# Designs tried in a protein design run: peptides against a protein of PDB entry 5ONS. Part 80

Target 1, 181 residues: chain A of PDB entry 5ONS
Amino acid sequence: MFKKFDEKENVSNCIQLKTSVIKGIKNQLIEQFPGIEPWLNQIMPKKDPVKIVRCHEHIEILTVNGELLFFRQREGPFYPTLRLLHKYPFILPHQQVDKGAIKFVLSGANIMCPGLTSPGAKLYPAAVDTIVAIMAEGKQHALCVGVMKMSAEDIEKVNKGIGIENIHYLNDGLWHMKTYK

## One batch from the design tools (peptide; made by RFdiffusion4, then SolubleMPNN)

Design b2_p18_3_s2 (from b2_p18_3, 8 letters changed)
Fold by OpenDDE base, seed 3:
Structure b2_p18_3_s2 (fold): chain B 181 residues (1-181), chain A 18 residues (1-18)
Amino acid sequence: as target 1 above (181 residues)
Amino acid sequence: SQEEELKKLEEEVRLKEE
């Protein structure tokens, strides 16, 4: 989603949200990520304005005090940014790729099934379309936010093709955007 | 700080992947 993204070229405008819209978004975030509820007042304090950065290709980034928190495309599900995920790693279920897959993930490539079933990888139960944090063998922080294109069960059985779609990865255009006030 | 830690991580990843 952000492989060729540049703040100067791909950001259209920024709008401050009304209270009613913020309440709706908070409810949606709790539905998507139930574990976030106790932390939501810390992540999005009531006293602080919430803004949407509108980008090309129907991308929207949710921000508070210039911090990039979540993003979505075409009013689909919200994804946490890697910067938020590094603070709250429990927001998403995890999958782990082997060392050999790291360079491909960091180039924006989708995660192939063998990278999730090989020695050094760890595959956890997850249904298709689940948003997941991509961990890597020997690394502490998530390298990527992805979407399961196959269930964990099917990845293990078939072990061929795209297992997880790469949505947002470390050092992509969104990562380098850093802040927006 | 958290920002300093992320900066170090970014640099480490860049150096190791080159």
Scores: peptide ipSAE 0.033, ipTM 0.618, DockQ to the pose 0.035
Fold by OpenDDE base, seed 4:
Structure b2_p18_3_s2 (fold): chain B 181 residues (1-181), chain A 18 residues (1-18)
Amino acid sequence: as target 1 above (181 residues)
Amino acid sequence: SQEEELKKLEEEVRLKEE
């Protein structure tokens, strides 16, 4: 989603959200990520305005105090930014790729099934379309936010093709947007 | 710390892409 994304070229405008809209978004976030509820007031303090940075290709980034928290495309599900995920790693269920897959993930490539089933990888139960954090052997922080294109069960059984779609990865265009005020 | 580990990871990524 952000492989060729550039803040200067791809951001259209920024809008401060009304209270009612913020409430709706918070409810949606809790629905998508139940574990975030106890932390949501810390992540999105009531006293702080919430903004949406509107980008090309129908991408929207949710921000508080200039911090990029979540993003979505075409009003679909929200994804946490890697920067937020690094602070709250429990927001997403995890999958771990093997060491050899790291360089491909960091190039924006989708995660192939063998990279999730080989030694060094860890595959946890997850349904298709689940948003997941991509971890790697020996690394504490997620390298990527992805979406399961196959269930964990099918990844193990079929073990070929795209297992997880790469949505946002370390050092992509979104990552290089540190703040936006 | 987590912040230090993140910096190490970022550095590793930078080096791999050079």
Scores: peptide ipSAE 0.059, ipTM 0.684, DockQ to the pose 0.038
Fold by OpenDDE base, seed 2:
Structure b2_p18_3_s2 (fold): chain B 181 residues (1-181), chain A 18 residues (1-18)
Amino acid sequence: as target 1 above (181 residues)
Amino acid sequence: SQEEELKKLEEEVRLKEE
């Protein structure tokens, strides 16, 4: 989603959300990520304005005090930014790729099944379409936010093709934004 | 620490792109 993304070229505008919209978004976030509920007031304090940075290709980034928190495309599901995920790693279920897959993930490539089933990888139960944090062998911080294109069960059984779609990865265009005020 | 690990990871990524 952000492989060729550039803040200067792909950001259109930034709008401040009204209270009713913020409440709706918070409810959606809790529905998507139930574990975030106790932390949501800390992440999005009521006293702080919530903004959406509107980008090309129908990408929207949710921000509070310049911090990039979540993003979505075409009003689909919200994804946490890696920066938020690093602070709250429990927001997403995890999958771990082996060491050899790291370079490909960081190039924006989708995660192939062998990278999730080989030694050094860890595959956890997850249904298709689940948004997941991609961890790496020997690393504690997520490298990527992805979407399961196959269930964990099918990844193990079939063990070929795209297991997880790469949505947002370390050092992509979104990562480089860091903040937006 | 986690912060140190993150910095190392970021450096590794940078080096791979160069």
Scores: peptide ipSAE 0.038, ipTM 0.648, DockQ to the pose 0.037
Fold by OpenDDE base, seed 5:
Structure b2_p18_3_s2 (fold): chain B 181 residues (1-181), chain A 18 residues (1-18)
Amino acid sequence: as target 1 above (181 residues)
Amino acid sequence: SQEEELKKLEEEVRLKEE
């Protein structure tokens, strides 16, 4: 989603959201990520304005005090940014790739099934379309936010093809954006 | 930190590509 993304080239505008809209978004976030509820007032303090950065390709980034928190495309599901996920790693269920997969993930490549079933990888139960944090063996921080294209069960059984779609990865255009005020 | 982790990952990738 952000492989060729550049803040200067791909941001259209930024709007400050009304209170009612913010409330709706918070409810959506809690529905998607139930575990975030106790932390949401810390992540999105009531006193702080919430903004949407509108980007090309119908991408919207939710920000508070310049911090990039979540993003979505075409009003689909919200994804946490890696920067937020690094602070709150429990927001997403995890999948772990082996060390050999790191270079491919960081190039924006989708994650193939063998990279999730090989030694050093850890495959956890997850249904198709689940948004997941991609971890790597020996690394503390998530490398990528992805979407399960196959269930964990099918990844293990079939062990062929795209297991997880790469949505947002370290050092992509969104990562380099860092803040937006 | 986030930046430190990224730097480590980038360095690891660079070394593997060389």
Scores: peptide ipSAE 0.042, ipTM 0.669, DockQ to the pose 0.030

Design b2_p18_3_s3 (from b2_p18_3, 6 letters changed)
Fold by OpenDDE base, seed 5:
Structure b2_p18_3_s3 (fold): chain B 181 residues (1-181), chain A 18 residues (1-18)
Amino acid sequence: as target 1 above (181 residues)
Amino acid sequence: SQEEELKKLEEEVKEKLK
């Protein structure tokens, strides 16, 4: 989603959201990520305005005090940014790729099944379309936010093809955006 | 610290992207 993304070329505008809209978004976030509810007031304090950065290709980035928190495309599900995920690693269920897969993930490549079943990888139960944090052996912080294209069960059984789609990865265009005020 | 670990990871990322 952000492989060739840059703030100067791909951001269209930024709008400040009304209170009612913010409430709706918070409810959506809680629905998607139930574990975030106790932390939402810390992540999105009531006193702080919430903004949406509108980007090309129907990408929207939710921001508070310049921090990029979540993003979505074409009114699809919200994804946490890696920067937010690094602060709150429990927001997403995890999957772990082996060390060899790291370079490919960081190039924006989708995660192939063997990279999730090989030694050094850890595959946890997850259904298709689940948004997951991609971890790597020996690393403390998520390298990527992805979407399960196969269930964990099928990844293990079939063990070929795309297991997880790479949506947002470390050092992509969104990562380099850092803040937006 | 978390910040230090993140910085380390970022440095590792830079090296891998060369």
Scores: peptide ipSAE 0.175, ipTM 0.769, DockQ to the pose 0.037; fails the geometry check
Fold by OpenDDE base, seed 2:
Structure b2_p18_3_s3 (fold): chain B 181 residues (1-181), chain A 18 residues (1-18)
Amino acid sequence: as target 1 above (181 residues)
Amino acid sequence: SQEEELKKLEEEVKEKLK
């Protein structure tokens, strides 16, 4: 989603959200990520304005105090940014790729099944379309936010093709954006 | 610390992008 993304070229505008809209978004976030509810007031304090950075290709980034928190495309599901995920690693279920897959993930490549079934990888139960944090062997912080294109069960059984779609990864355009005031 | 680990990861990532 952000492989060719550049803040200067791809950001269209920024809007401050109304209270009612913020409430709706918070409810959606809790629905998507139930574990975030106790932390949501810390992540999005009521006293702080919430903004949406609108980008090309219908990408929207939710921000508070300049911090990039979540993003979505075409009003689909929200994804946490890696920066937020690093602070709250429990927001997403995890999948772990082996050491050899790291360079490919960081190039924006989708995660193939063998990279999730090989020694050094760890595959946890997850249904299709689940948003997941991609971890790597020997690394503490997530390298990527992805979406399960196959269930964990099918990944093990079929062990061929795209297991997880790469949505957001370290050093992509969103990562380099860092903050937006 | 978590911050230090993140910095190390970023450095490692930068090196791999060379």
Scores: peptide ipSAE 0.159, ipTM 0.763, DockQ to the pose 0.038; fails the geometry check
Fold by OpenDDE base, seed 1:
Formats: structure tokens, C-alpha cells, sequence
Structure b2_p18_3_s3 (fold): chain B 181 residues (1-181), chain A 18 residues (1-18)
């Protein structure tokens, strides 16, 4: 999603959200990520304005005090930014790729099944379309935010093709954006 | 610390980008 993303070229505008809209978004976030509820007031303090940075290709980034928190495309589900995920790693269920897959993930490539079933990888139960944090063997922080394209069960059984779609990865355009005020 | 680990990860990323 952000492989060729540049803040200067791909941001269209920024809008401050109304209170009612913020409430709706918070409810959606809790629905998507139940574990975030106790932390949401810390992540999005009531006193702080919430903004949406509108980008090309129907990408929207939710920000508070310049921090990039979540993003979505075409009004689909929200994804946490890696920066937020690093602070709150429990927001997403995890999957772990082996060491060999790291370079491909960091190039923006989708995650192939063998990278999730090989020694050094850890595959946890997850349904199709589940947003997941991609961990790597020997690493403590998520390298990528992805979406399950196959269930964990099918990944193990078939063990061929794209298991997880790479949505946002470390050092992509969104990562380099850092903040937006 | 988490911050130190993040720095290490970023450095590793930089090296892989070379």
C-alpha cells in the first residue's frame, strides 16, 4: 500500500474530525481491536483533536497530535501503523516469518506460505482477512502489518502461494512519514 | 529497552537496503 508512497507527493489534504465522527471511529477501533479499549483514551485523549490525512488512492491516515495511528483504504478496515503497533504490540494477533523471509517482507513482497511453515516461523490460528502483525525470527518488533489471504490451516495444508498480503512494512513510505501536524 | 531494540531493527533494515 505504501511501497511508492511519499508524503510530499501523495498527501492531498488534512481534515479535523468532528466529535461525533471521532466517537464512531473509536467504536470501530474497539470492534476491530477489542484489546485496545483500555488504552484508547491514552492513544486518543479526549482533549486532543483527531485528524484524517487524506492521501491518494483513497488512503486515509488517522492522526492525533501529529502521530500516525491508524490507516485505511477506501473506507475499509483500519490498520494500525507500525509505530503504534510497536508501542502496543497486542493490538494485533501475531504471525512469525523465518529469517529468510525478512528481506522479502522489507521489500514489500507478500508473504509466501513456506515462510510461515518453515523452521523458525510460527503460524498461529487465524481466519482469512484477519489483520496480523508480522514478526520475524529473532526480532522483537513487528516488521509488517499484513492481512491473511489464507487461513492458518490452509497455509499449513497447501503450503504454496500467498499466505499473507503485505500491507505496511518497516521502512516503507508510511514509516518514513513519521509524523504529520 | 524497546527503544534500543527498535534502533537495532532500523539499523538492520538500513543494512539490508544497501
Amino acid sequence: as target 1 above (181 residues)
Amino acid sequence: SQEEELKKLEEEVKEKLK
Scores: peptide ipSAE 0.149, ipTM 0.756, DockQ to the pose 0.038; fails the geometry check
Fold by OpenDDE base, seed 4:
Structure b2_p18_3_s3 (fold): chain B 181 residues (1-181), chain A 18 residues (1-18)
Amino acid sequence: as target 1 above (181 residues)
Amino acid sequence: SQEEELKKLEEEVKEKLK
C-alpha cells in the first residue's frame, strides 16, 4: 500500500474529527482489536484532538498529537501502523517468517507459504482476512503488517502461493512519515 | 528499552537494505 508512497506527493489534506465520529471509530477499533480496549484511552486520550490525514488512492491515516496510529483504504478495516504496533505488540495476532523471507518482506513482497512453514518460521492459527503482525526470528518488533490470504491451516496444507499480503512494512513510505501535525 | 530496540532494528534494517 505504501511502497511508492511519499508524504509530499500523496497527502491531500488533514481534517479534525468530530466527537461523534471519534466515538464511532473507537468502537470500530475495539471490534477489530478487542485487546486494545483497556489501552485505547492511553492511545487516544479524550483531551487530544483526533485527525485524519487524507491521502491519494482513498488512504486515510488516523493521528493523535501528530502520531500516526491507524490507517485504512476506501473505508475498509483499520490497520495499526508499525510504530503503534511496536508500542502495543499485542494488538494483532502474530506470524513469524523465516530469516530468508526478511529481505523480501522489507522490499514489499507478499509472504509466500514456504516462508511461513519453514523451520525458522512460526505459524499460528488464523482465519483468512485476519490482519496480522509479521515477526522474524531474533527480532523484538514487527517488520510488517499483513493480511492472511489463506487460513493458517490452508497455508500448512497447500504450502504454496501467497500466504499473507504485505500491507505495511518497515522502511516503506508510511514508516518514513514518522509524524504529521 | 523499546525505543533502543527499535533503533537497533532500524539500523539493522538499513544495513540489510544496502
Scores: peptide ipSAE 0.135, ipTM 0.747, DockQ to the pose 0.038; fails the geometry check

Design b2_p18_3_s4 (from b2_p18_3, 9 letters changed)
Fold by OpenDDE base, seed 1:
Structure b2_p18_3_s4 (fold): chain B 181 residues (1-181), chain A 18 residues (1-18)
Amino acid sequence: as target 1 above (181 residues)
Amino acid sequence: SQEEELEKLKAEVEKKLA
């Protein structure tokens, strides 16, 4: 999603949200990520305005005090930014790729099944379309936010093709954006 | 601060992963 993204070139505008819209978004976030509910007040304090940075290709980034929190495309599900995920690692279920897959993930490549089934990888139960944090063998911080394109079960059985779609990865355009006020 | 330490850790991870 952000492989060719550049803040200077791909941001269109920024709007401040009304309270009713914010409430709706918070409810959606809790629905998507139930574990976030106790933390939502510190992530999105009531006293702080919430903004959406609108980008090309129907990308929207939810921000509070310039901090990039969540993003979505075409009004689909919200994804946490890696920066937020690093602060709240439990927001997403995890999958772990082996060492060999790291360089490909960081190039924006989708995660192939063998990188999830090989020694050093850890594949946890997850249904198709689940948003997941991609961990790397021997590393403590997520390097990617992805979406299961196959169930964990099918990844193990088929062990060929795209297991997880790469949505947002370390050092992509969104990562380098850092903040937006 | 805790935030500063987190940023440091992320930077270290970034170096190691790249």
Scores: peptide ipSAE 0.107, ipTM 0.755, DockQ to the pose 0.044
Fold by OpenDDE base, seed 2:
Structure b2_p18_3_s4 (fold): chain B 181 residues (1-181), chain A 18 residues (1-18)
Amino acid sequence: as target 1 above (181 residues)
Amino acid sequence: SQEEELEKLKAEVEKKLA
C-alpha cells in the first residue's frame, strides 16, 4: 500500500474530526481489535483532537497529536501503523516468517506460504482476512502489517502461493512519514 | 524522552532487519 508512497506527493489534505465521528471510529476500532479497549484513552486521549490525513488512492491515516495511529483504504478495515504496533504489540495477532523471508518482506513483497511453514517460521491459527503483525525469526519487533490471504490451516496444507498480503512494512512510505500535524 | 528512546529503538530494528 505504501511502497511508492511519499508524503509530499501523496497527501491531499487533513481534516479534524467531530466528536461524534471520533466516537464512531473508537467503537469500530474496539470491534476490530477488542484488546485495544483498555488502551484507547491512552492512545486517543479525549482532550486531544483526532485528525484524518487524506491521501491519494483513497488512503486515510488517523492521527492524534501528529502521531500516525491507524490507516485504511476505501473505507475498509483499519490497520495499525507499525509505529503504534511497536508501542502496543498485542493489538494484532502475530505470524512469524523465517530469516530468509525478511529481505523480501522489506521490499514490499507478499509473504509466500513456504516462508510461513519453514523451519524458523511460526504459524499461528488465523482465519482468512485477519490483520496480523509479521514478526521475523530472531527479531523482537514487527517488520510488517499484513492480511491473511489464506487461513493458517490452508497455508500449512496447500503451502503454495500468497499466504499473507504485505500491507505496511518497515521503511515504506508510511514509516518514513513519522508524524503529521 | 520516552519517545526519543522508542525512535532510536525502531531505527535499530530497521538496521538489524535489513
Scores: peptide ipSAE 0.212, ipTM 0.765, DockQ to the pose 0.040; fails the geometry check
Fold by OpenDDE base, seed 5:
Structure b2_p18_3_s4 (fold): chain B 181 residues (1-181), chain A 18 residues (1-18)
Amino acid sequence: as target 1 above (181 residues)
Amino acid sequence: SQEEELEKLKAEVEKKLA
């Protein structure tokens, strides 16, 4: 989603959200990420304005005090940014790729099944379309936010093709954006 | 410079990968 993303070229505008809209978004976030509820007031304090950075290709980035928190495309599901995920790693279920897959993930490549079933990888139960944090063998921080294109069960059984789609990865265009105030 | 910023970014990435 952000492989060729550039803040200067791909951001259209930024709008400050009304209170009612913020409440709606918070409810959506809790629905998607139930575990975030106790932390949401810390992540999005009531006293702080919430903004949406509107980007090309119908991408929207939710921000508070310039911090990029979540993003979505075409009003689809919200994804946490890696920066937020690093602070709150429990927001997403995890999958772990082997060491060899790291360089490919960091190039924006989708995660192939063998990279999730090989020694050093750890594959946890997850259904198709689940948004997941991609961890790596020997690394403490998520490298990528992805979407399961196969269930964990099918990844193990078939062990061929794209297991997880790479949505947002460390050092992509969104990562480079850092903040937006 | 852009190169310096890239190096800083790379260092940040490496820190997150640690």
Scores: peptide ipSAE 0.035, ipTM 0.596, DockQ to the pose 0.028
Fold by OpenDDE base, seed 4:
Formats: structure tokens, C-alpha cells, sequence
Structure b2_p18_3_s4 (fold): chain B 181 residues (1-181), chain A 18 residues (1-18)
């Protein structure tokens, strides 16, 4: 989603959200990520305005105090940014790729099934379309936010093709954006 | 800090990618 993203070229505008809209978004976030509920007031303090940065390709980035928290495309599900995920790693269920897959993930490539079933990888139960944090062998911080294109069961059974779609990865255009005030 | 650990991770990854 952000492989060729540049803040100067791809940001259209920024809007401040009304209280009612913020409440709706918070409820949606809790629905998507139940574990976030106790932390949501810390992540999105009531005192602080919530903004949406509107980008090309119908991408929207949710921000508070300049921090990029979540993003979505075409009013679909929200994804946490890697920067938020590094602070709250429990927001997403995890999957772990082997050491050999790291360079491909960081190039923006989708994650193939063998990278999730090989020695050094760890595959946890997850349904298709689940948003997941991609961990790597020997690393404690997520390298990527992805979406399961196959269930964990099917990845193990078929072990061929795209297992997880790469949505946002370390050092992509969103990562380099850092803040937006 | 978490930021320091992330920078360490990035450095390790970059070294491995070199």
C-alpha cells in the first residue's frame, strides 16, 4: 500500500474529526481489536483532537498529536501503523517468518507460505482476512502489518502461494512519514 | 527505550541486508 508512497506527493488534505465521528471510530477499533480497549484513552486522549490525513488512492491515516496511529483504504478496516504496533504489540495477532524472508518483507513482497512453515517460522491459528503483525525469527519488533490471504490451516496444508499480503512494512513510505501535525 | 530497541533492530536488519 505504501511502497511508492511519498508524503509530499500523496497527501491531499487533513481534517479534524467531530466528537461523534471519533466515538464511532473508537467503537470500530474496539470491535476490530478488543485488546486495545483498556489502552484507547492513552492512545487517543479525550483532550486531544483526532485528525484524518487524506491521501491518494482513498487512503486515510488517523492521527492524534501528530502521531500516525491507524490507516484504512476505501473506508475498509483499520490497520495499526508499525509505530503504534511497536508500542502496543498485542493489538494484532502475530505470525513469524524465518530469517530468509526478512529481506523480501522489507522490499514490500507478499509473504509466501514456505516462509511461514519453514524452520524458524511460527504459524499461529488465524482465519483468512485476519490482520496480523509479522514478526521475524530472532527479532522482537514487528517488521510488517499484513492480511491473511489463506487460513493458517490452509497455509500448512497447501504450503504454496501467497499466505499473507504485505500491507505496511518497516521503512516504507508510511514509516518515513513519521509524524503529521 | 522502545525507540532505542527499534533502532538496534533496524541496524541489525540493515547489516543483514548488506
Amino acid sequence: as target 1 above (181 residues)
Amino acid sequence: SQEEELEKLKAEVEKKLA
Scores: peptide ipSAE 0.079, ipTM 0.701, DockQ to the pose 0.037

Design b2_p18_4_s1 (from b2_p18_4, 6 letters changed)
Fold by OpenDDE base, seed 3:
Structure b2_p18_4_s1 (fold): chain B 181 residues (1-181), chain A 18 residues (1-18)
Amino acid sequence: as target 1 above (181 residues)
Amino acid sequence: SLEEEIEKALAEAEKAQE
């Protein structure tokens, strides 16, 4: 989603949201990520304005005090930014790739099934279309945010093809954006 | 290089974690 993203070229505008809209978004976030509920007031204090950074390709980034929190495309599901996920790693279920897959993930490549079933990888139960954090053998911080293209069960059984789609990864255009006010 | 960029990103990620 952000492989060729550049803040100067791909940001269209920024709007401040009304209170009612913010409440709706918070409810959506709790529905998607139930574990975030106790932390949501810390992440999005009610006294602070919430803004949407509108980008090309129908991408929207949710921000508070310049911090990039979540993003979505075409009003689909929200994804946490890696910067938020690093602070709250429990927001998403995890999958772990082997050491050899790291460089490919960080180049924006999708995660192939063998990279999730090989020694050094860890595959946890997850349904298709689940948004997941991609961890790696020997690394502490999430490498990317992805979407299961196959269930964990099918990844193990078939063990061929794209297991997880790479949506947002370290050193992509969103990562380099850092903050926006 | 790509490897240098990767290591820089990982280091930055560590700093970003509170």
Scores: peptide ipSAE 0.091, ipTM 0.720, DockQ to the pose 0.035
Fold by OpenDDE base, seed 1:
Structure b2_p18_4_s1 (fold): chain B 181 residues (1-181), chain A 18 residues (1-18)
Amino acid sequence: as target 1 above (181 residues)
Amino acid sequence: SLEEEIEKALAEAEKAQE
C-alpha cells in the first residue's frame, strides 16, 4: 500500500473530525480490535483533536497530535501503523516468519507460505482476511502489518503461493512519514 | 531495544533494495 508512497506527493489534505465521527471510529476500532478498548482513551484522549490525513488512492490516516495511529483504504478496515503497533503489540494477532523471509518482507514482498511453515517460523490459527502483525524470528517488534490471504490451515496444507499480503512494512512510505500535523 | 531493532531492520531493508 505504501511501497511508492511519499508524503509530499501523495497527501491531499487533512481534516479535523467532529465528535460524533470520532465516536463512531472508536467504536469501529473496538469492534476490529477488542483488546484495544482499555487503551483507547490513552491512544485517543477525548481532549485531543482527531484528524484524518487524506491521501491518493483513497488512503486515509487517522492521527492524534500528529501521531499516525491507523490507516485504511477505500473505506475498508482500519490497520494500525507499525509505530502504534510497536507501542501496543497486542492489538493484532501475530504470525512469525523465518529469518530468511525478513529481507523480502522489508522489500515489500508478500509473504509466501514456506516462510510461514519452515523452521524458525511460527504459524498461529487465523482465518483468511485477518489483519496480522508479522513478527520475525529473533525479533521482538513487528516488521509488517499484513492480511491473511489464506487461512493458517490452508497455508500449512497447500504450502505454496502467497500466504499473507504485505500491507505496511518497516521503511515504507508510511514509516518514513513519522508524524503529520 | 526497539530503536536498535528498528535500525537493524532499516539496514536490512536498504540492503534488500540494492
Scores: peptide ipSAE 0.115, ipTM 0.719, DockQ to the pose 0.035
Fold by OpenDDE base, seed 4:
Structure b2_p18_4_s1 (fold): chain B 181 residues (1-181), chain A 18 residues (1-18)
Amino acid sequence: as target 1 above (181 residues)
Amino acid sequence: SLEEEIEKALAEAEKAQE
C-alpha cells in the first residue's frame, strides 16, 4: 500500500473529525481489536482532536497530536501503523517469518508460504483476511502489518503461493512520514 | 546501503517502544 508513497506527493488534505465520527471509529477499533479497549483513552485522549489525513488511492490515516495511529483504504478495515504497533504489540495477532524472509518483507514483497512453514518461522492459527503483525526470527519488533491471504491451516497444507499480503512494512513511505500536524 | 537502512529502521522501532 505504501511501497511508492511519498508525503509530499500523495497527501491530499487533512480534516478534523466531529465527536460523533470519532465515537464511531473508536467503536470500530474495539470491534476489530478487542485488546485495545483499555488503552484507547491513552492512545486517543478525549481532550485531543482526531484528524484524518486523506491520501491518494483512497487511503486515510487517523492521527492524534500528529501521531499516525491507524490507516485504511476505501473505508475498509483499519490497520495499525507500525509505530503504534511497536508501542502496543498486542493489538494484532502475530506470525513469524524465518531469517531468510526478512529482506524480502522489508522490500515490500508478499510473504510466501515457505517463509511461514520453514525452520525459524512460527505459524499461529488465523483465518483468511485476518490482519496480522509479521514478526521475524531473532527480532523483537514487528517488520510488517499484513493480511492473511490463506488460513494458517491452508498455508501448512498447500505451502505454496502467497500466504500473507504485505500492507505496511518498516522503511516504507508511511514509516518515513513519521508525523503529520 | 539497503542493509544499513534496515538496521536504522529497526533501531528507530526499538526507540519508539520505550
Scores: peptide ipSAE 0.099, ipTM 0.727, DockQ to the pose 0.037
Fold by OpenDDE base, seed 5:
Structure b2_p18_4_s1 (fold): chain B 181 residues (1-181), chain A 18 residues (1-18)
Amino acid sequence: as target 1 above (181 residues)
Amino acid sequence: SLEEEIEKALAEAEKAQE
């Protein structure tokens, strides 16, 4: 989603949200990520304005005090940014790739099934379309936010093709954006 | 190198977490 993304070229505008809209978004976030509820007031304090950075390709980024928190495309599900996920790693269920897969993930490549079934990888139960954090063998921080294109069960059985779609990864355009006020 | 870039990104992530 952000492989060719650049703040200067791909941001259209930024709007401040009304309180009613913020309430609706918070409810959506709790629905998607129930475990975030106790932390949501810390992540999105009531005293702080919530803004949406509107980008090309119908991408929207939720921000508070310049911090990039969540993003979505075309009114789809919200994804946490890696920067938020690193602070709150429990927001998403995890999958782990082996050491050899790291460079490919960080090039923006989708995660192939063998990278999730090989020694050093850890594949946990997850249904198709589940948003997941991609961890790496021997690394503490998530490399990528992805979406299951196959169930964990099917990844193990078929072990061929795209297992997880790469949505947002370290050093992509969103990562380099860092902040936006 | 690519490996160095990866480690730098991870190091940055660690700093951002603190």
Scores: peptide ipSAE 0.130, ipTM 0.740, DockQ to the pose 0.036

